# Peptides against a protein of PDB entry 4Z5W, part 53

Target 1, 305 residues: chain A of PDB entry 4Z5W
Amino acid sequence: IPDVFLELNKLWYFSAQSNLFNGEMPRSLSNSRSISLLSLRNNTLSGQIYLNCSAMTNLTSLDLASNSFSGSIPSNLPNCLRLKTINFAKIKFIAQIPESFKNFQSLTSLSFSNSSIQNISSALEILQHCQNLKTLVLTLNFQKEELPSVPSLQFKNLKVLIIASCQLRGTVPQWLSNSPSLQLLDLSWNQLSGTIPPWLGSLNSLFYLDLSNNTFIGEIPHSLTSLQSLVSKENAVEEPSPDFPFFKKKNTNAGGLQYNQPSSFPPMIDLSYNSLNGSIWPEFGDLRQLHVLNLKNNNLSGNIP

## One batch from the design tools (peptide; made by RFdiffusion4, then SolubleMPNN)

Design b2_p13_2_s1 (from b2_p13_2, 7 letters changed)
Fold by OpenDDE base, seed 5:
Structure b2_p13_2_s1 (fold): chain B 305 residues (1-305), chain A 13 residues (1-13)
Amino acid sequence: as target 1 above (305 residues)
Amino acid sequence: PAVPTSSGFLTTE
């Protein structure tokens, strides 16, 4: 990428995604006063990620996903006072979340999907201080760690939580009950155990629940038949989507189905590939907004209502 | 388009 961004003093949006750009980010780009949205996703860019936050006063969105960047996660990003969305997916950091992210008050959406992030306990302890955080994606990290269940963890404004395919151990964490605005939860493709907790049915905005491919036992909680977002349409608050797409993958090697916003996901309960027993509740018929109910590959019995 | 009924996980990549 040429070092010409000093002359482009009116440039507000720069998208150069899905090209063949190599080398480092040009210094003039890292010092741009005009750029609000920057996407360099799916290139071969390398070197250290550096942004001059004192110069980049208009930066609101950053997508650097699927590049060959090296070194540390930039600890100065919280100094970019308008920076809301960050996509750092498929950047091999081999690192923990920086402690400076405790002060990241502008942050609304963060993805580190498949970025070799370590220490889930430290990551969640840091990120709970981001008071405006609504979307958190941590898929394909923290391999074989334990999902912390510390009740003091609080994500009050969280709407989208995705921590899938981490081989995480533990149970469904009680601290999620402190997130009453949660709309989408994906904890699939882990090694989570125990029973599915009844308090999940109290999350009135939850329209997408994926607990598939775990080791859950016991009956399906009857409280899931009373999820208000799946009974009635009236409570769907359309909020601004993160400035990055989501992908539903069937496996680690397959291309995913693209979804441009969380509201484009079908209303779903997926409990497939567990060890659940008992009957299917007839009251699942009350979930008039439900598009997908996946209960396959369990130990369920009785009649299908 | 058929609603994807297959189990799978969400990413941003």
Scores: peptide ipSAE 0.562, ipTM 0.852, DockQ to the pose 0.342
Fold by OpenDDE base, seed 4:
Structure b2_p13_2_s1 (fold): chain B 305 residues (1-305), chain A 13 residues (1-13)
Amino acid sequence: as target 1 above (305 residues)
Amino acid sequence: PAVPTSSGFLTTE
């Protein structure tokens, strides 16, 4: 990418995604006063990620995903006072979340999907201070770590939580009950154990639940048959979705089905590939908005209602 | 080995 962004003093949106750009991010780009949305996703860009937050005063969205960047996670990003959305997916950091992210009050959407992030306990302890954080994607990190269950963790405004395919151990964390606005939860492809907690059914906005491919035991909590978002057409307040797409991947190596917004996901309960027992509750018939109920590969018995 | 679910999992990459 040429170093010509100083002359482009009116450039608000720069999208150069899915090209063959290599080398470092131009210094003029890292100092752009005009750019609000920057997407360089799916290139071969390299070097250290550096943004001059004092210069980049209009930066609201940053997508650098699927590049060959190296080095540390930029600890100065919280100084980008308007920066809301960050996609750092598939950048091999091999790092912990910077402590400075406690101060990241502008942050609304963060993805580190498949970025070799370590220490989930530290990550969640830091990110809980991001009071405006609504979307958090941490898929394909924290390999074989334990999902912290510390009740003091609090994500008050969290709407989308995706921590899939981490081989995480532990149980469904009770601190998620402190996120009453949660709409989408994906904890699939882990090694989570215990029972599915009944309080999940109290998350009135939860329309997408994926707990598939874990080691959950016991009965399906009857409270899931009363998930309000799946019973009634609530006016889903179309809150601004993150500026980055989501992908539903069947494996780590395949391309996923793209979803531009979390609202584009079908209302779903996926509890497949667990060790759940008991019956399928007839009251699942009350979930009139439910599109997908996946209970396959469990130990369920009785009649199909 | 974990049997792949038919649904898969969510990412941003």
Scores: peptide ipSAE 0.557, ipTM 0.849, DockQ to the pose 0.675
Fold by OpenDDE base, seed 1:
Structure b2_p13_2_s1 (fold): chain B 305 residues (1-305), chain A 13 residues (1-13)
Amino acid sequence: as target 1 above (305 residues)
Amino acid sequence: PAVPTSSGFLTTE
């Protein structure tokens, strides 16, 4: 990418995604005063990510996903006072979340999907301080770590939480009950165990639940048949719209189906590929907004209602 | 046998 962004003093939106750009980010781009949205996703850009937050005062969205960047996560990003959305997916940092992210008040949407992030406990302890954080994607990180169940963890404004395919151990953490606005939860493709907690059915905004491909045991909580967002249409819950797409991958190597907004996801309960027992509750029929109920590959018995 | 897990997971990549 040419170093010509000083002359582009009116440039508000720069999208150069899915090109063949290589090398480092131009210094003039990292110092752009005008740019609000920067997307360089799916290129071959390299080097360390550096943004001059004192210069980039208009930066609101940053998508650098699927590049060959290396080094540390930029600890100065919280100084970009308008920066709301960050997509750092598929950037191999091999790092922990910077402590400075405790101060990241502007942050609303963060993805580190497949970014070799380490220490989930530290990551969640840090990110809980992001009071405006609505979307958090941590898929394909923290390999074989334990999902912390620290009751003090609190994500009050969290609407979308995706921590899939991490081989995480532990149980469904009680601290998620402190996220009453949660709309989408994906904890699939882990090694989570124990029972599915009944309080999960108290998340009245939850329209998409994926706990598939874990080691959950016991009965399906009857409280899941009363998820308010799946019973009635009247809950027009304002959904988060991060400036980055989501992908539903059937495996780590396949291309995913793209979803531009969380609202594009079908209302779903996926509990498949667990060790759940007991019956399928007939009251799942009350979930009139539910599009997908996937209970396959469990130890369920009795009648199909 | 590895049961082909047809359940997908969500990413941003």
Scores: peptide ipSAE 0.561, ipTM 0.860, DockQ to the pose 0.690
Fold by OpenDDE base, seed 2:
Structure b2_p13_2_s1 (fold): chain B 305 residues (1-305), chain A 13 residues (1-13)
Amino acid sequence: as target 1 above (305 residues)
Amino acid sequence: PAVPTSSGFLTTE
């Protein structure tokens, strides 16, 4: 990418995703006062990520995903006072979340999917301080770590939580009950154990639940048959989605189906590939908005309602 | 062994 962004003093949106750009991010781009939306996703950009937050006063969205950047996570990003959305997926950091992210009050959407992030406990302890955080994607990190269950963790404004394919141990964390606005939960492809907690059915906005491919035992909580978002068609408040797409991957090596908005996901309960027992509750028939109920590959018995 | 689920998992990549 040429170093010509100093001349582009009116540039608001720069999208150069899915190209063949290599080398470092232009220094003039890192100092752009005008840019609000920056997407360089899916290139071969390299070097250290550096943004001059004192200059980049209009920066609201940053997508650098799927590049060959190296070095540390930029600890100064919280100084970008308007920065709301960050996609750093598939950047091999081999790092922990910077402590400075405790101060990241502008942050609304964060993805570190497949970015070699370490220490989930520290990450969640830090990110809980982001009062405006609504979307958190941490898929393909924290390999074989334990999902912290510390009840003091609070993500009050969290709407989308995706921590899939981490081989995480532990249980469904009770601190998620402190997220009453949660709409989408994906904890699939982990080693989570115990029972599925009944309080999940109290998350009235939860329309997408994926707990598939874990080691859950016991019965399906009957409270899941009363998920309000799946019983009645509430007017989904079209909240501004993250400026980055989501992908549903069938495995770690497959290309994903792209979803531009979380609202584009079909209403779903996926509890497949666990060790759940007991019956399928007939009251799942009350979930009139449910598109996908996947209970396959469990130890369920009785009649199919 | 991680059995591939029909649904898969969500990412941003």
Scores: peptide ipSAE 0.541, ipTM 0.847, DockQ to the pose 0.670

Design b2_p13_2_s2 (from b2_p13_2, 7 letters changed)
Fold by OpenDDE base, seed 1:
Structure b2_p13_2_s2 (fold): chain B 305 residues (1-305), chain A 13 residues (1-13)
Amino acid sequence: as target 1 above (305 residues)
Amino acid sequence: PAPPTSSGFLTTE
């Protein structure tokens, strides 16, 4: 990418995604005063990510996903006072979340999907301080770590939580009950164990639940048949989507189905590929907004209602 | 081999 962004003093949106750009980010781009949205996703850009937050005062969205960047996560990003959305998916950091992210008050949407992030306990302890954080994607990180169950963890404004395919151990953490506005939860493709907690059915905004491909045991909580967002249409609060797409991947190596907004996901309960027992509750028929109920590959018995 | 889990997981990549 040429170093010409000083001349582009009115440039508000720069999208150069899915090109063949290589080398480092131009210094003029990292110092752009005008740019609000920067997307360089799916290129071959390299080097360390550096943004001059004192210069980039208009930066609101940053998508650098699927590049060959290396080094540390930029600890100065919280100084970008308008920066709301960050997509750092598929950047091999091999790092922990910077402690400075405790101060990241502008942050609303963060993805580190497949970015070799380490220490989930530290990551969640840090990110809980992001008071405006609504979307958190941590898929394909923290390999074989334990999902912390620390009751003090609190994500008050969290709407979308995706921590899939991490081989995480532990149980469904009680601290998620402190996220009453949660709309989408994906904890699939882990090694989570124990029972599915009944309080999960108290998340009245939860329309998408994926707990598939874990080691959950016991009965399906009857409280899941009373998820208010799946009973009635009235609670479809369309919240502002993050400025990055989501992908539903069937396999780590397969292209995913693209979803531009979390609201575009079909209302779903996926509990498949667990060790759940007992019956399918007939009261799942009350979930009139439910599009997908996946209970396959469990130890369920009785009649199909 | 783990059975082909037709359940997908969500990413941003």
Scores: peptide ipSAE 0.557, ipTM 0.858, DockQ to the pose 0.666
Fold by OpenDDE base, seed 5:
Parts: sequence; C-alpha cells; structure tokens
Structure b2_p13_2_s2 (fold): chain B 305 residues (1-305), chain A 13 residues (1-13)
Amino acid sequence: as target 1 above (305 residues)
Amino acid sequence: PAPPTSSGFLTTE
C-alpha cells in the first residue's frame, strides 16, 4: 500500500479488503486524521500493528482480520477515543488481552476469532470493564482452558457473546445472568458439562442459543419454552450491527455461511450433540418466532408433540 | 433456501 494518505485529507472510508496487499501498513495511514472506517481484511499485510491514536482522532472502525501481522496486541488502542469496532480475527498473536483494555470505554464490538489468544480468565476480567461492549467474539482461542464461573463478572450491555470451538471445560457460567440484554449466545463445540441452567429462560432478548456439541446432561429446562423473544416479535430492538460480518462454520476447515448482521440469524435453539434425556416439552409450540429447533444426537425419549 | 439446520459454530473470519 503506497504512503500517500497525508494528501488524502478528506478520506473518511478506506476499504481495501480481499486483495493481495503485502508489507506493512504505510505510516501516513497510521497517522490519518480524516479516516473513520478502515478495512484491510483478507490480505497478506505483515509487521507490527501500530496506530497513532493522537493523530487518528476520527477512527471509529478497524478491520485488520485475516492478515500476517506479528508482535503484540497494540496496548495503546484505548487512546483512540472514538474507536468502537475492532476485528482482529485470524491474526496469530499468541498473547493475552492487554491490561490497558480495562480503559477501552469507546469499544462496542471486539473479535479475536482464531487469533491464538490465551488466558480466558484474564480476558474476561479485563473486558468486563468495557462498559459499552455489546459484541464479543472469542471463538477458536483458549484451547482446553476452563470457562470461569466467577459470579462477580459483569457484562451489563452485552448482546452478542460467541466463545465457540475452544474445547473449554466447566459449566454454563452464572455471570451470564447479569447480561439481561443478551440476544445471541454461542458456546458450541466445547467440553462444557453439567445441566443446562433454568435461568437461561429469563434472558428475554435471547433469540439465538447454541449449546451444541458439548457434554450436557439432564432434561431440557422447561423455562426455554418461555423465552419472550421467541414468543412475540414486539421486543426486537434493532441496534447498530458491528462493522464486520459473521460466518457459521460446520467445521474448522469449511467456508462458512455469511451473515452481515446478527439480526439476519434465524431464531434458533440448538442443543444437538449432547447427552440430554427426558421428553420434548409440548410448550415449545408456544415459541411462534422459532425457526430452528435442533435436538438431534441426544438421549431424548417419549412422543414428539 | 431452508435455514441452515446443521450444527456449527460462529466466527468473524
């Protein structure tokens, strides 16, 4: 990428995604006063990620996903006072979340999907201080760690939580009950155990629940038949989507189905590939907004209502 | 097209 961004003093949006750009980010780009949205996703860019936050006063969105960047996660990003969205997916950091992210008050959406992030306990302890955080994606990290269940963890404004395919151990964490605005939860493809907790049915905005491919036991909680977002349409608050797409993958090696917004996901309960027993509740018929109910590969019995 | 009924996980990549 040429070092010409000083002359482009009116440039507000720069998208150069899905090209063959190599080398480092040009210094003039890292010092741009005009750029609000920057996407360099799916290139071969390298070197250390550096942004001059004192110069980049208009930066609101950053997508650097699927590049060959190296070094540390930039600890100065919280100094970019308007920076809301960050996509760092498929950047091999081999690192923990920086402690400076406790001060990241502008942050609304963060993805580190498949970025070799370590220490889930430290990551969640840091990120709970981001008061405006609504979307958190941590898929394909923290391999074989334990999902912390510390009740003091609080994500009050969280709407989208995705921590899938981490081989995480533990149970469904009680601290999620402190997130009453949660709309989407994906904890699939882990080693989570115990029973599915009844308090999940109290999350009135939850329209997408994926607990598939775990080791859950016991009955399906009857409270899931009373999820208000799946009974009635009236409570769907359309909020601004993160400036990055989502992908549903069937496996680690397959291309995913693209979804541009979380609201584009079908209303779903997926409990497939567990060890759940008992009957299917007839009251699942009350979930008039439900598009997908996946209960396959369990130990369920009785009649299908 | 029928909604994706297959189990799978969400990413941003």
Scores: peptide ipSAE 0.560, ipTM 0.851, DockQ to the pose 0.344
Fold by OpenDDE base, seed 2:
Structure b2_p13_2_s2 (fold): chain B 305 residues (1-305), chain A 13 residues (1-13)
Amino acid sequence: as target 1 above (305 residues)
Amino acid sequence: PAPPTSSGFLTTE
């Protein structure tokens, strides 16, 4: 990418995703006062990520995903006072979340999917301080760590939580009950154990639940048959989605189906590939908005309602 | 190895 962004003093949106750009991010781009939306996703950009937050006063969205950047996570990003959305997926950091992210009050959407992030406990302890955080994607990190269950963790404004394919141990964390606005939960492809907690059915905005491919035992909580978002068609408030797409991957090596908005996901309960027992509740028939009920590969018995 | 789930999992990549 040429170093010509100083001349582009009116540049608001720069999208150069899915190209063949290599080398470092231009210094003039890292100092752009005008840019609000920056997407360089899916290139071969390299070097250290550096943004001059004192210059980049209009920066609201940053997508650098799927590049060959190296070094540390930029600890100064919280100084970008308007920065709301960050996609750093598939950047091999081999790092922990910076402590400075405790101060990241502008942050609304964060993805570190497949970025070799370490220490989930520290990450969640830090990110809980982001009062405006609505979307958190941490898929393919924290390999074989334990999902912290510390009840003091609070993500009050969290709407989308995706921590899939981490081989995480532990249970469904009770601190998620402190997220009453949660709409989408994906904890699939882990080693989570115990029972599925009944309080999940109290998350009235939860329309997408994926707990598939874990080691859950016991019965399906009957409270899941009363998920309000799946019983009645509430007017989904079209909240501004993250400026980055989501992908549903069938495995770690497959291309994903792209979803531009979380609202584009079909209403779903996926509890497949666990060790759940008992019956399928007939009251799943009350979930009139449910598109996908996946209970396959469990130890369920009785009649199919 | 975890069985391939037909649903998969969500990412941003």
Scores: peptide ipSAE 0.557, ipTM 0.848, DockQ to the pose 0.669
Fold by OpenDDE base, seed 4:
Structure b2_p13_2_s2 (fold): chain B 305 residues (1-305), chain A 13 residues (1-13)
Amino acid sequence: as target 1 above (305 residues)
Amino acid sequence: PAPPTSSGFLTTE
């Protein structure tokens, strides 16, 4: 990418995604006063990620995903006072979340999917201070760590939580009950155990629940048959979705089905590939908005209602 | 290896 962004003093949106750009991010780009949305996703860009937050005063969205960047996570990003959306997926950091992210009050959407992030306990302890954080994607990190269950963790405004394919141990964390606005939860492809907690059915906005491919035991909590978002057409407040797409991947190596917004996901309960027992509750018939109920590969018995 | 779930998982990459 040429170092010509100083001359482009009116450039508000720069999208150069899915090209063959290599080398470092131009210094003029890292100092752009005009750019609000920057997407360089799916290139071969390299070097250290550096943004001059004092210069980049209009930066609201940053997508650097699927590049060959190296080094540390930029600890100065919280100084980008308007920066809301960050996609750092598939950048091999091999790092913890910077402590400075406690101060990241502008942050609304963060993805580190498949970025070799370590220490989930520290990550969640830091990110809980991001009071405006609505979307958090941490898929393909924290390999074989334990999902912290510390009740003091609070993500008050969290709407989308995706921590899939981490081989995480532990149970469904009770601190998620402190996120009453949660709409989407994906904890699939882990090693989570215990029972599915009944309080999940109290998350009135939860329309997408994926707990598939874990080691959950016991009965399906009857409270899931009363998930309000799946019973009634609540006016899903179309809150601004993150500026980055989501992908549903069937495996780590395949391309995923792209979803541009979390609202584009079908209303779903996926509890497949667990060790759940008991019956399928007839009251699942009350979930009139439910599109996908996946209970396959469990120990369920009785009649199909 | 866990059997490939037909459902998959969500990412941003």
Scores: peptide ipSAE 0.559, ipTM 0.850, DockQ to the pose 0.663

Design b2_p13_2_s3 (from b2_p13_2, 8 letters changed)
Fold by OpenDDE base, seed 2:
Structure b2_p13_2_s3 (fold): chain B 305 residues (1-305), chain A 13 residues (1-13)
Amino acid sequence: as target 1 above (305 residues)
Amino acid sequence: PAPPTSGGFLTTE
């Protein structure tokens, strides 16, 4: 990418995703006062990620995912006072979330999917201070760590939580009950154990639940048959979605189906590939908005309703 | 190895 952005003093949106750009990010780009949305996803950009937040006063969205950047997570990003959305997926950081992210009040959507992030406890302890955080994607990190269950963790405004394919141990964390606006939860492809907690059915906005491919035991909580978002057609207020797409991957090596918005996901309960027992509740028939009910590969018994 | 689920998991990559 040429170092010409100083001359582009009116450039508001720069999208150069899915190209063959290599080398470092131009210094003039890192100092652009005009850019609001920057997407360089899926290139071969390298070097250290550096953004001059004092200059980049209009920066609201940053997508650098799927590049060959190296070094540390930029600890100064919280100084980009308008920065709302960050996609750093598939950047090999081998790092913890910076402590400075406690001050990241502008942050609404964050993805570190497959970015070699370490220490989930520290990450969640830090990110809980991001009061405006609505979307958090941490898939393919924290390999074999324990998902913290500390009840004091609070993500009050969280709508989308995806921490899949981490081989995480532990249970469904009680602190998620403090996220009453949660719409999408994906904790699939972990080593989570225990029972599925009944309080999940109290998350009235939860339309997408994936707990598949874990080690959950016990019965399916009957409260899941009462998920309000799946009973009634609530007019989902189209809240501004993250400026980055989501992908549903069938495995770690497969290309994913792209979804541009979380609202584009079919209403789903996936509890497949666990050790759940008991019956399939007939009251799942009350979930008139449910598109996908996946209960396969469990120890369920009785009649199919 | 965990069996492949029919749905899969969500990422942003």
Scores: peptide ipSAE 0.553, ipTM 0.853, DockQ to the pose 0.660
Fold by OpenDDE base, seed 4:
Formats: C-alpha cells, structure tokens, sequence
Structure b2_p13_2_s3 (fold): chain B 305 residues (1-305), chain A 13 residues (1-13)
C-alpha cells in the first residue's frame, strides 16, 4: 500500500480487504485525520500495528483481521476516542489483552478471534471495564484454559458473546446472568461441564444459543422453553451490528458461511454433542420464532413432541 | 477429536 494518505485529506472510508497487499501499513495511513473506517482485512500486511490515535481522531472502525502483523496488541488504542469497532481476528499476537483496555470506553465491538490471545481471566477482567462493549468475540484463543465463573465479572451491555473453539474448561459462568441484554451466546466447541443453568432462560433477548460440542450433563433446563425472544418477536431490539462480518465455520481450516450481522443468524438453540439426558420438553413448541433446535448426539430419551 | 457439529462455531475471520 503506497504512503500517499496524507494527500487524501477527505478519505473517510478505506477498504482494501481481500487483496494481496504486503509490507507494513503506510505511516500516512496510521496518521490519517480523515479516515473513519479502515479495513485491510485478508491481506499479507506485516510489521507492528501502530496507530497515531492523536492524529486519527475520526477513526471509528478498524478491521485488520487476517494479516501477518506481529508484535504486541497496540496498548494505545483506547486513546482513539471514537474507535468503536476492532477486528483483530487471525493476527498472531501471542499476548494478553493490554491493561489499558480498561479505559476503552468507546469500544463497542471487539474481535480477537484466532489471535493467539492468552489468559482469559485477565482478558475478561480487563474487558468488563469497557462499559459500552456489546460484541465480544474471543473464539480460537485461550486453548484449554478455564472459563472464569467469578460472579463479580460484569458485562452490563453485552449483546453478543462468542468464545467458541477454545477447549475451555469450567461451567457456564454465572456472571453472564448479569448481561440481561445478551442476544447471542456461542460457547460451542469447548470442554465446558456441569449442567446448563436455568437462569439462561431468563435472558429475554437471547435468540441464538450455541452450547454444542461440550460436556454438559443433566436435563435441558425447562426455562429454555420460555425464552421470550423465541416466543415472540416483540422484544427484538434491532441494534447496529459490528462493522465486521461473522463466519460460521465447521472447522478452523474451512471457509465459513458469512453473516454480515448477528440479526442474520437464525434463531437457534444448539445443545448438540453433549451428554444431556431426560426428555425433550413439549413446551419447545411454544418457541414460535425458533428456526433451529439441535439436540442431536445427547442421551435424551422419551417421546419426541 | 470432538466430532464436528453440523453447524460449526462462530468466528470473525
């Protein structure tokens, strides 16, 4: 990418995704006063990520995903006072979340999917201070760590939480009950154990629940048959989606099905590939908005309603 | 290896 962005003083949106760009991000780009949305996703860009937040006063969205950047997570990003959306997926940081992210009040959407992030306890402890955080994607990190269940963790405004394919141990964390606006929860492809907690059914906005491919035991909580978002559409809060797409991947190496917005996901309960027992509640028939009920590969018995 | 779920998991990559 040429170092010509100083001359582009009216450039508001720069998207150069899915090209073959290599080398470092141009210094003029890192100092652009005009750019609001920057997407360089799916290139071969390298070097350290550095943004001059004092210069980049209009930066609202940053997508650097799927590049060959190296070094640390830029600790100065919280100084980008308008920066809302960050996608750092598939950047091999091999790092913890910077402590400075406690001050990241502008942050609404964050993805570190497959970015070699370590220490989930520290990450969640830091990110809970991001009061405006609505979307958090941490898939393919924290390999074999324990998902913290500290009740003091609080993500008040969290709407989308995706921590899939981490081989995480532990239970469904009770601190999620402090996220009453949660719409999408994906904790699939982990080693989570215990029972599915009944309080999940109290998350009135939860329309997409993926707990598949874990080690959950016991019965399906009857409270899941009363998820209000799946009974009626009346409470569907349409909120602005993150500026980055989501992908549903069957494996780490396959291309995923792209979803541009979380609202594009079908209303779903996926509890497949667990050790759940008991019956399928006939009251699942009350979930008139439910598109996908996946209960396969469990120990369920009785009649199919 | 855990059998792949029919749906898979969500990412942003």
Amino acid sequence: as target 1 above (305 residues)
Amino acid sequence: PAPPTSGGFLTTE
Scores: peptide ipSAE 0.552, ipTM 0.853, DockQ to the pose 0.643
Fold by OpenDDE base, seed 5:
Structure b2_p13_2_s3 (fold): chain B 305 residues (1-305), chain A 13 residues (1-13)
Amino acid sequence: as target 1 above (305 residues)
Amino acid sequence: PAPPTSGGFLTTE
């Protein structure tokens, strides 16, 4: 990428995704006063990620996913006072979340999907201080760690939480009950155990629940038949979606189905590939907004209602 | 390896 961005003093949106760009990010780009949205996703860019936050006063969205960047996660990003959305997926950091992210008040959407992030306890302890954080994606990190169940963890404004395919141990954490605005939860492809907690049915905005491919036991909580978002058409206030797409992958090597917004996901309960027993509740018939109910590969018995 | 779930899991990549 040429070092010409000083001359482009009116450039507001720069998208150069899915090209063959190599080398480092140009210094003039890292100092741009005009750029609001920057996407360099799916290239071969390298070197350390550096942004001059004192110069980049208009930066609101940053997508650097699927590049060959090296070094540390930039600890100065909280100084970019308007920066809301960050996609750092598929960048091999081999690092923990920086302590400075406790001060990241502008942050609304963060993805580190498949970025070799370590220490889930530290990550959640830091990110709970981000008061405006609504979307958090941590898929394909924290391999074989324990999902913390510390009751003091609090994500008050969280709407989307995805921590899939981490081989995480533990149980469904009680601190998620402190997130009343939660709309989407994906904890699939882990080693989570115990029972599915009844308090999940109290999350009135929850329309997408994936607990598939874990080691859950016991009966399906009857409270899931009363999820308000699946019973009635709520006028979901269309909040601004993250500036990055989501992908539903059938496995780690498959291309994913692309979803541009969380609201484009079909309303779903997926409890497949567990050790759940008992019957299917007839009251699942009350979930008139439900598109997908997946209960396959369990120990369920009785009649199908 | 566990057989692929019919749905799969969510990423941003």
Scores: peptide ipSAE 0.554, ipTM 0.853, DockQ to the pose 0.635
Fold by OpenDDE base, seed 3:
Structure b2_p13_2_s3 (fold): chain B 305 residues (1-305), chain A 13 residues (1-13)
Amino acid sequence: as target 1 above (305 residues)
Amino acid sequence: PAPPTSGGFLTTE
């Protein structure tokens, strides 16, 4: 990418995703006072990520996903006072989340999907201080770590939590009951165990639940038949979507189906590929907004209602 | 054989 952004003093939006750009990010771009939205996703950019937050006073969205950047996660990003959305997916950091992210009050959406992030306990302890954090994606990190169940963890404004395909151990963490605005939960493709907690049915905004491909046991909580978002349409909160798309991947090597907004996901309960027992509750028929109920590959018995 | 594909999982990549 040419170093010409100093002349582009009115540039608000720069999207150069899915090209063949290589080398380092231009210094003039890292010092742009005008830019609000920057997307360089799916290129071959390299070097260390550096942004001059004192200069980049209008920066609100940053998508650098699927590049060949190296080095540390930029610890100065919390100094970008208007920065709301960050997509660092598929950047091989091999790092922990910086302690400075405790001060990241502008942050609303964060993805480190497949970024070789380590220490989930430290990550969640840091990120709980981000009071405006609504979307958190940590898929394909923390390999074989334990999902912390510490009740002191609190994500009050969390709406989207995705921590899939991490081989995480532990149980569904009780601290999620402190996230009453949660709309989407994906903890699929882990090694989570225990029972599915009944308090999940108290999450009145939860319309997408994926607990598939774990080691859950016991009965399906009857409280899931009363998920208010799946009973009535009236509670569809129009949320500001993150400035980055989501992908549903069937396999790590397959292209995923793209979803531009969380609201584009079909209302779903996926409990497939567990060790759940008991009956299918007839009251699942009350979930008039439910598009997908997936209970396959369990130990369920009795009549299908 | 790859485990039968569950519905899949969500990413941003």
Scores: peptide ipSAE 0.562, ipTM 0.858, DockQ to the pose 0.577

